# Peptides against a protein of PDB entry 3JWR: the designs that were tried, part 157

Target 1, 323 residues: chain A of PDB entry 3JWR
Amino acid sequence: TRELQSLAAAVVPSAQTLKITDFSFSDFELSDLETALCTIRMFTDLNLVQNFQMKHEVLCRWILSVKKNYRKNVAYHNWRHAFNTAQCMFAALKAGKIQNKLTDLEILALLIAALSHDLDHRGVNNSYIQRSEHPLAQLYCHSIMEHHHFDQCLMILNSPGNQILSGLSIEEYKTTLKIIKQAILATDLALYIKRRGEFFELIRKNQFNLEDPHQKELFLAMLMTACDLSAITKPWPIQQRIAELVATEFFDQGDRERKELNIEPTDLMNREKKNKIPSMQVGFIDAICLQLYEALTHVSEDCFPLLDGCRKNRQKWQALAEQ
Target 2, 298 residues: chain A of PDB entry 3JWR as posed
Amino acid sequence: TRELQSLAAAVVPSAQTLKITDFSFSDFELSDLETALCTIRMFTDLNLVQNFQMKHEVLCRWILSVKKNYRKNVAYHNWRHAFNTAQCMFAALKAGKIQNKLTDLEILALLIAALSHDLDHRGVNNSYIQRSEHPLAQLYCHSIMEHHHFDQCLMILNSPGNQILSGLSIEEYKTTLKIIKQAILATDLALYIKRRGEFFELIRKNQFNLEDPHQKELFLAMLMTACDLSAITKPWPIQQRIAELVATEFWEQGDQVGFIDFVCTQLYEALTHVSEDCFPLLDGCRKNRQKWQALAEQ

## One batch from the design tools (peptide; made by RFdiffusion4, then SolubleMPNN)

Design b2_p11_7_s4 (from b2_p11_7, 5 letters changed)
Fold by OpenDDE base, seed 5:
Structure b2_p11_7_s4 (fold): chain B 323 residues (1-323), chain A 11 residues (1-11)
Amino acid sequence: as target 1 above (323 residues)
Amino acid sequence: SEEAEIEDLLS
């Protein structure tokens, strides 16, 4: 395709030029081509291209395939969300110095998972899929969408000309796919809530050890969530704009819940309760975000900008809630 | 609970 030719022939700017090591990164000014270039740089600077013998054209095709399999009519859970999740992962690995704590296969899996974790998202949550009796709800009982996202990820990875993992041994391939699956499934917030207590307790007791395979798996799950939710850590103007996208998608679901399911939406998805957004954001930060970024900062102090951003945005939302 | 409402948030 013309897009593939353009991407494959383009000079890939440095990570410094692209600012993709910054926790304050914004994609708002970037074209789709530039987001793809950023993604190539992430793979290159993490040594994934060299270590796993990725062909440049295959990587380019894979990136474009992933991007294409996000829906354009979804306000938030689209390619830009996946790209921002991957960028936060890259920043956490590089600037946050988590790269040195992980294997190359784990890094490979996390980056693929971050880019793929919401593939073919429909702009509705698992509850809606279940209540609407969607065919996907018959295939999976829990983490319905996350299972679907992984299936889409696997489909792309196995598609002709998209096989970025072809340079791996059979064992490396199996290991990578296992980690990708676990990482994508970990983005289900229900699973995060269920598992986070173990992680926080290990941190609190100074018993956290990445050499333990179970704790490693737990950490990768927490890191995925931290990157997935990283919009809450962004500079206030960016955070506010992303919150508007999230609200738009939630209100669209609420409208569909009224129309298709004949139910009153929750406050979060109720367009009529827009004035509650600031207080709901404070609640979200307190209930879900703060402790996660605190724990992550304890694993690596260089991740502090995420925690600091989250705290600053809590203050901003609280000020709006008092208005 | 606020947590239960959040579980439904980020599908």
Scores: peptide ipSAE 0.052, ipTM 0.800, DockQ to the pose 0.243; fails the geometry check
Fold by OpenDDE base, seed 3:
Structure b2_p11_7_s4 (fold): chain B 323 residues (1-323), chain A 11 residues (1-11)
Amino acid sequence: as target 1 above (323 residues)
Amino acid sequence: SEEAEIEDLLS
């Protein structure tokens, strides 16, 4: 395709030029081509291209395939969300110095998972899928969408000309897919809420040890959530804009709940409750985000900008809630 | 509850 030819022939700028190591990164001014170039740079600078013998054309095709399998009519859970999740992962690995704590296979899996974690997202949550009796709800009992996202990820990875993992041994391939699946499933916030207590307790007791396989798996799950939610850590103008996209998608779901299910939506998804957004954001930060970024900062102090950004945005939302 | 509303927030 013309898009593939353009991407494959393009000079890939440095991570410094692209600012993809910055926790304050914004994609708002980037074209789709530039987001793909950033993605190539992430794979290259994490040594994934060299270590796993990726062909440049195959990587380019895979990136474009992943981007193509996000829906354009979904306000928030689209390619830009996946790209920003992956960029936060890259920044956490490099600037946050988490790269030195992980294996190359874990890093490979996390980057693929971050880019793939919301593939074919439909702009509705698992609760809506269940209540609407969607065919996907018949295939999976829990984490319905996350299982679907992984299935889409696997489909792309196995598609002709997209096989970026062809340089791996059978054992490396199996390990990588296992980690990808676990990482994508970990983006279900219901699962995060169930597991986070164990992670926080280990940190609190100063017993956290990445050499333990179970604790490693737990950490990878928490890191995925931290990157998935990283919009809450961004500079205030970026945070506000992303919050508007989230609200748009939630209100679209609420409108569908009224129309299709004859249900009154919750305040979060109720367009008439737009004035509650600031207080709901404060609640979200307190209930979900703060402890996670505090714990992550305890694992690596260089991740502090995520915590600091979250705290600053809490103050901004609180000030709006008091008006 | 606030937690139940948040569980469905971004997943």
Scores: peptide ipSAE 0.049, ipTM 0.799, DockQ to the pose 0.233
Fold by OpenDDE base, seed 2:
Structure b2_p11_7_s4 (fold): chain B 323 residues (1-323), chain A 11 residues (1-11)
Amino acid sequence: as target 1 above (323 residues)
Amino acid sequence: SEEAEIEDLLS
């Protein structure tokens, strides 16, 4: 395609030029091509291209394939969300110095997972999929969409000309796929809520050890969630805009719930409850986000900008909630 | 709980 040719021939700017090491990064001003260039830079600067002998054209095709398999008519859970998740992962690995704590296969898996974790998202949550008796709900009982996202990820990775993992040994390939699956499934917030207590307790007791395979798996799951939710950490103007996209998608679901399921949506998905968004954001930050970024900062102090951003946005949302 | 509501919303 012309898009592939343009991407493959383009000079990839440095991470510094692209600002992709910044936790404050925004994609709003970037074209789709520029987001793809950023993604190439992430793979390159993490040494993944060299270490796993990725062909440039194959990587370019894979990135474009991933991007293509996000829906354009979904307000939030689209390519830009996946891209921002991956960028946060990159920033956490580089600026947050998490790279030094992980293997190359884990880093490879996390980056692929971050980009792929919401593939073919339909703008509705697992509850809606289940209640609507969607065909996917017949295939999976839990983490319905995350299983679907992984299936889409696997499909793309196995598609002709998209096999970015072809340079791996059989054992490396199996390991990578296992980690990708676990990482994508970990983005189910239900699983996060279920598992986070163990992580926080290990941190609190100063017993956290990445040399333990179970704790490593737990950390990768927490890191995925931290990147997935990283919009909450962004500078306030960026946070506000992303919150509007989230609200739009949730309201669209709520509208569908009324029409298709004949139910009253929850406040978060109720267009008529827009005035509750600030207070709901405060609640979300307190219930889900703060402890995660605190714990992550305890693992690596260089991740503090995520925590600081989250705290600052809490203050902003609280101020709006008090109006 | 607020956590349960958030769980259903973001998963």
Scores: peptide ipSAE 0.051, ipTM 0.797, DockQ to the pose 0.288
Fold by OpenDDE base, seed 1:
Structure b2_p11_7_s4 (fold): chain B 323 residues (1-323), chain A 11 residues (1-11)
Amino acid sequence: as target 1 above (323 residues)
Amino acid sequence: SEEAEIEDLLS
């Protein structure tokens, strides 16, 4: 395609030029091509291209395939969300110095997972999928969408000309796929809520050890969630804009719940309760976000900008809730 | 609970 040819021939700017190591990064001003260039830079600077012998054209095709398999008519859960998740992962690995704590296979898996974690998202949550009796709800009992995202990820990885993992041994390939699956599934907030207590307790007791395989898996799950939710850490103007996208998608779901399912939506999904967004954001930060970024900062102090950003945005949302 | 409402957030 013309798009592939353009991407493959383009000079990839440095991570410094692209600012992709910054926790304050914004994609709002970037074209789709520039987001793809950023993605190439992430793979290159993490040494994934070299270590796993990725062909440039194959990587370019894979990135474009991933991007293409996000829906354009979904307000938030689109390519830009996946791209921002991956960028936060990259920043956490580089600027947050988490790269030194992980294997190359774990890094490879996390980056692929971050880019792929919401593939073919339909702009509705698992609850809607279940209540609408969607065919996917018959295939999976829990984490319905996350299983679908992984299936889409696997489909793309196995598609002709998209096989970025072809340089791996059989054992490396199996390990990578296992980690990708676990990482994508970990983005189900229900699973996060279920597992986070174990992670926080290990941190609190100073018993956290990345040499333990179970604790490593737990950490990768927490890191995925931290990157997936990273919009809450962004500078206030960016945070507000992303919150508007989330609200738009949720209100669209609520409208569909009324029309298609004949149910009253929750406050979060209710367009008529837009005035509750600031207080709901404070609640979200307190219930879900703060402890996670505190724990992550304990693992690596260089991740502090995420925690600091989250705290600052809590203050901003609280101020709006008081108006 | 606030947690139950959040479970529906971004999943």
Scores: peptide ipSAE 0.050, ipTM 0.801, DockQ to the pose 0.235

Design b2_p11_8_s1 (from b2_p11_8, 6 letters changed)
Fold by OpenDDE base, seed 4:
Structure b2_p11_8_s1 (fold): chain B 323 residues (1-323), chain A 11 residues (1-11)
Amino acid sequence: as target 1 above (323 residues)
Amino acid sequence: EKFFLPDIFGV
């Protein structure tokens, strides 16, 4: 395609030029082409292209295929969300110095997973999918959308000309796919809530050990969640804009819940409760986000900007909730 | 930033 030709021929700017190592990164000013260039830079600077012998054209095609399989009519869970998740992963790996704690296969898997974790997202949560009796709800009992996202990821990885994993051995390939699957599934916040207590306790007791395979898996799950939720850590103007996108998508679901399911939406998804957004954001930060970024900062102190951003945004939301 | 929250955020 013309898009592929343009991407493949383009000079890829440095990570410094693209500012993709910054936890404060924003994609708002970037074109789709620039987001793809950023993605190439992430793969390159993580040594994934070299270590796994990725062909440039294949990587370009794969990136464009991933981007194409996000829906344009979804307010938040689109390519830009996936891209920002991957950028946060990149920043956590580089600036947060987590790269040195992980294997190349784990890094490869996490980056692929971050980009792929919401593929073909429909702008509705698992609860809606279940309640609407969607065909996907018949295929999967739990983490319905996350299973679908992984299936889409696998489909793309196996598509002609998109096989960025072709340089891997059979064992490496299997390992990578396992980690990708686990990482994508970990983005189900229901699973996060179930598992986070173990992680926090290990940190609190100073018993956390990345050499333990189970704890490694747990950490990768927590890291994925931290990147997936990283909008809450962004500078306030960015945070507000992303929160508006999230609210738009949630209100769209709430409107559909009223119309299609004949139910009153929860306050979170109720357009009429827009005035509760600030207080709900404070609650979200307290219940879900703060402890995660605290724990992540304990694993790597260089991830502190995520925690600091989260704390700052809590104050901003609290101030709005008091008005 | 979020797509699932406990009931405490919805009721």
Scores: peptide ipSAE 0.044, ipTM 0.798, DockQ to the pose 0.125
Fold by OpenDDE base, seed 5:
Structure b2_p11_8_s1 (fold): chain B 323 residues (1-323), chain A 11 residues (1-11)
Amino acid sequence: as target 1 above (323 residues)
Amino acid sequence: EKFFLPDIFGV
């Protein structure tokens, strides 16, 4: 395609030029082509292209295929969200110095998972899918959409000309797919809520050890969540704009819940309750985000910008909630 | 920002 030719022929700027190592990164000014170039740079600078002998054209095609399999009519859960999740992962690995704590296969899996974790997202949550009796709800009992996202990820990885994992051994391939699946499934916030207590307790007791396979798996799950939620850590103007996109998508779901399911939406998804957004954001930060970024900062102090950003945005939302 | 089930959000 023309798009593939353009991407494959383009000079890929440095990570410094693209600012993709910055926790404060914004994609708002970037074209789709530039987001793809950033993605190539992430794979390159993490040594994934070299270590796993990825063909440039295949990587380009894969990136474009992933991007194509996000819906454009979804306000938040689109390619830009996946791209920002991957960028935060890249920043956490590089600037946050987590790269040295992980294997190359884990890094490969996390980056693929970050880019793929919301593939074909429909702009509605698992509760809506379940309540609407969607066919996907018959296939999966828990983490319905996350299973679908993984299925989409696997489909792309196995598609002709998209096989970025063809340079892996059979064992490396199996390991990578296992980690990808676990990482995508971990983005179900319900699973985060279920598992986070174990992680926080290990940190609190100074018993956290990445050499333990179970704790490694737990950490990868927490890291995925930290990147998935990283919009809350961004500089206030960026965070506020993303919060508007989230609110738009949630209100669209609430409108559909009212119209299609004949139910009153929760305050979070109720357009009539938009005045509660600031207080709900404070509640979200306190209930979900702060402890996660505190724990992540304990694992690597260089992740502090995520925690600091989250704290600053809490103050901003609190100030708005008091008006 | 928020891939939630509203019930998990708890606010």
Scores: peptide ipSAE 0.046, ipTM 0.808, DockQ to the pose 0.145; fails the geometry check
Fold by OpenDDE base, seed 3:
Parts: C-alpha cells; structure tokens; sequence
Structure b2_p11_8_s1 (fold): chain B 323 residues (1-323), chain A 11 residues (1-11)
C-alpha cells in the first residue's frame, strides 16, 4: 500500500526528538504516520529489531496491520489508546529504568501486548457483552474482550508479511506468546483487583523479588495495568481531554444499554450524570490508581512521575467535585 | 482515567 511505502521509506526520528521517553507525552498533535514512526523507534531503541532480527518492512506492515484492526468509531479504545499504552511502557522501560529488570523476551512481549491489548475493541465492557448475549460471550466466560484481543493479536502475528517473530526459536516464540497472552489478560481490571493485593503486600513487606517467576509474572501484569491506565497520570490539560473521550465512550454504551437492553445505565455510563465525572474520577484514582503507582515507584523510583501525575490530577478532580 | 471498571464500581 502507499501507506506502507511511505512508512518504510521514512527516516525514523530519535526518541529524544519524538519525546517518547517522556511520561508527559501526548499524541494529540501526531499524525497516524508519526505514531507509526514512534512505534518503530520503540522497537529499535529497545534493541528488539536487532536482537530478534526483524525485517524493517515486516515491522512496518505489522504496525500498520495492528493500527488497522482498531475501530475508528470507538471514542477511546482505539489505536491512539494502544499507542499511548505502548509509549508509557517504553517510557517506563527507559526513563523508569525497568528495562534493566526484564529479559529481552519479556520486553518484546510487553511492547507487542501494549500495542495489541485492545484490538478490535467495540467500545463496550465485558458486562455489556455478557448481557447482550454477544457471540463472544459464548466462547469465553471471563475476560471475554481480553481473550478476543489476544486472538486478534495472534491472527495478525501469523498473517503473511506480518510475522515479526519469525526470527525467534520455537521456545522463544512459545514463551513470548505466553507472556503476551498473560499481559493482555492482565488488562482486565477485574483480574487486576484480584491480584493487586498480593503485589502490594510483597512491596509493603519488602519481600518483592523479580527473580521469583511468580512475582515476575505478577509484576508484568501490574506494569501492563499501570501503562493501560496511564492517562490518569498525564498533565492536567491532557488528562481532561482523555477523560472526555472515555466519558464519550461510556455514555455511548449507556445509551445502547437503554435502547438495546432496556436498562438504566450506571452513573459512570449515564450521560445525564455528567456532573458526577469529577467525583467519580477521584473515586477511581483512590480505588484503583494510587496504590498501583505507589507500588510501581517502590520497584523503580524513576517511575515517580506517574505517581506525581496521578496525585496532581486527583487534586484537580477533587477541586472540580467541590464546585 | 476510568477504564471499564469491574462491576464493583458499577462498570
């Protein structure tokens, strides 16, 4: 395609020029081509292209295929969300110095997972999928969408001309796919809530050890969630704009719940309760986000900007809730 | 930001 030719021939700017190591990064001003260039830079600067012998054209095709398999009619869970998740992962690995704590296969898996974790997202949560009796709900009992996202990821990875993992041994390939699957499934917040207590307790007791395979797996799951939720850490103007996208998608679901399922939506998805957004954001930060970024900062102090951003945004949302 | 929260948050 013309898009592939343009991407493959383009000079890829440095990570410094692209500012993709910054936790404060915003994609709002970037074209789709620039997001793809950023993605190439992430793979290159993490040494993934060299270490796993990726062909440049294959990587370009894969990136464009991933981007193409996000829906354009979804307000938030689209390519830009996946790209921002991957950028936060890259920043956490580089600026947050987590790269030194992980294997190359783990890094490869996390980056692929971050880009792929919401593939073909339909703009509705698992509860809606279940209640609507969608065909996907017949295939999976739990984490329905996350299983679908992984299936889409696997389909793309196995598609002709998209096989970025062709340079891996059979063992490396199996290991990578296992980690990708676990990482994508970990983005189900229901699983996060189930598992986070173990992680926080290990941190609190100073017993956290990345050399333990179980604790490593747990950490990768927490890191995925931290990157997935990283919009809450962004500078306030960026945070507000993303919150509007999230609200739009939630209200679209709520409207569908009323129309298609004949149910009253929850406050979070109720367009008529838009005035509750600030208080709901405070509740979300307190219940889900704060402890995670605190724990992550304990693993790597260089991740503090994520925690600081989350705290600052909590204050901003609280001030709006008091108005 | 509020990603689709589990049912414990009404999502």
Amino acid sequence: as target 1 above (323 residues)
Amino acid sequence: EKFFLPDIFGV
Scores: peptide ipSAE 0.047, ipTM 0.810, DockQ to the pose 0.121; fails the geometry check
Fold by OpenDDE base, seed 2:
Structure b2_p11_8_s1 (fold): chain B 323 residues (1-323), chain A 11 residues (1-11)
Amino acid sequence: as target 1 above (323 residues)
Amino acid sequence: EKFFLPDIFGV
């Protein structure tokens, strides 16, 4: 395609020029092409292109295929969300110095997973999929969408001309796919809630050890969640805009819940409850986000900007909730 | 930035 030709021929700017090492990064001003260029830079600077002998054209095609398999009519869970998740992963790996704690296969898997974790997202949550008796709900009992996202990820990875993993040994390939699956499934926030207590307790007791395979897996799951939720850490103008996108998508679901399921939506998804957004954001930060970024900062102090951003945004939302 | 969770999860 013309898009592929343009991407493959383009000079990829440095990570510094693209600011993709910054936790404060915003994609708002970037074209789709520029987001793809950023993604190439992430793979390159993480040594993934070199270490796994990725062909540039194949990587370009894969990125465009991933982007294409996000829906444009979904307000939040689209390519830009996946891209921002991956950028946060890149920043955490580089600026947050997490790269030094992980294997190349883990890094490869995390980056692929971050970009792929919401593939073909429909702008509705697992509860809606289940209640609407969607065909996907018959295939999977739990983490319905995350299973679907992984299936889409696998489909793309195996598609002709998209096989960015072709340079891996059989064992590396199997390991990578396992980690990708685990990472994508870990983005089910319900699973995060179930598992985070173990992580926080290990941190609290100073017993956290990345050399333990179980704890490594747990950390990768927590890191995925930290990147997935990273919009909450962004500078206030960015945070506020993203919160509007999230609200839009949730309200769209709520509207569908009324029309299609004949149910009253929860406040989070109720368009008529827009005035509760600030207080709900405070609640979300307190219940979900703060402890995660605190724990992540204990693993690597260089991740502090995520925690700091989250705290600052809590204050901003609290101030709005008090008006 | 967030996902809907059932009330049982405290969100």
Scores: peptide ipSAE 0.047, ipTM 0.806, DockQ to the pose 0.122

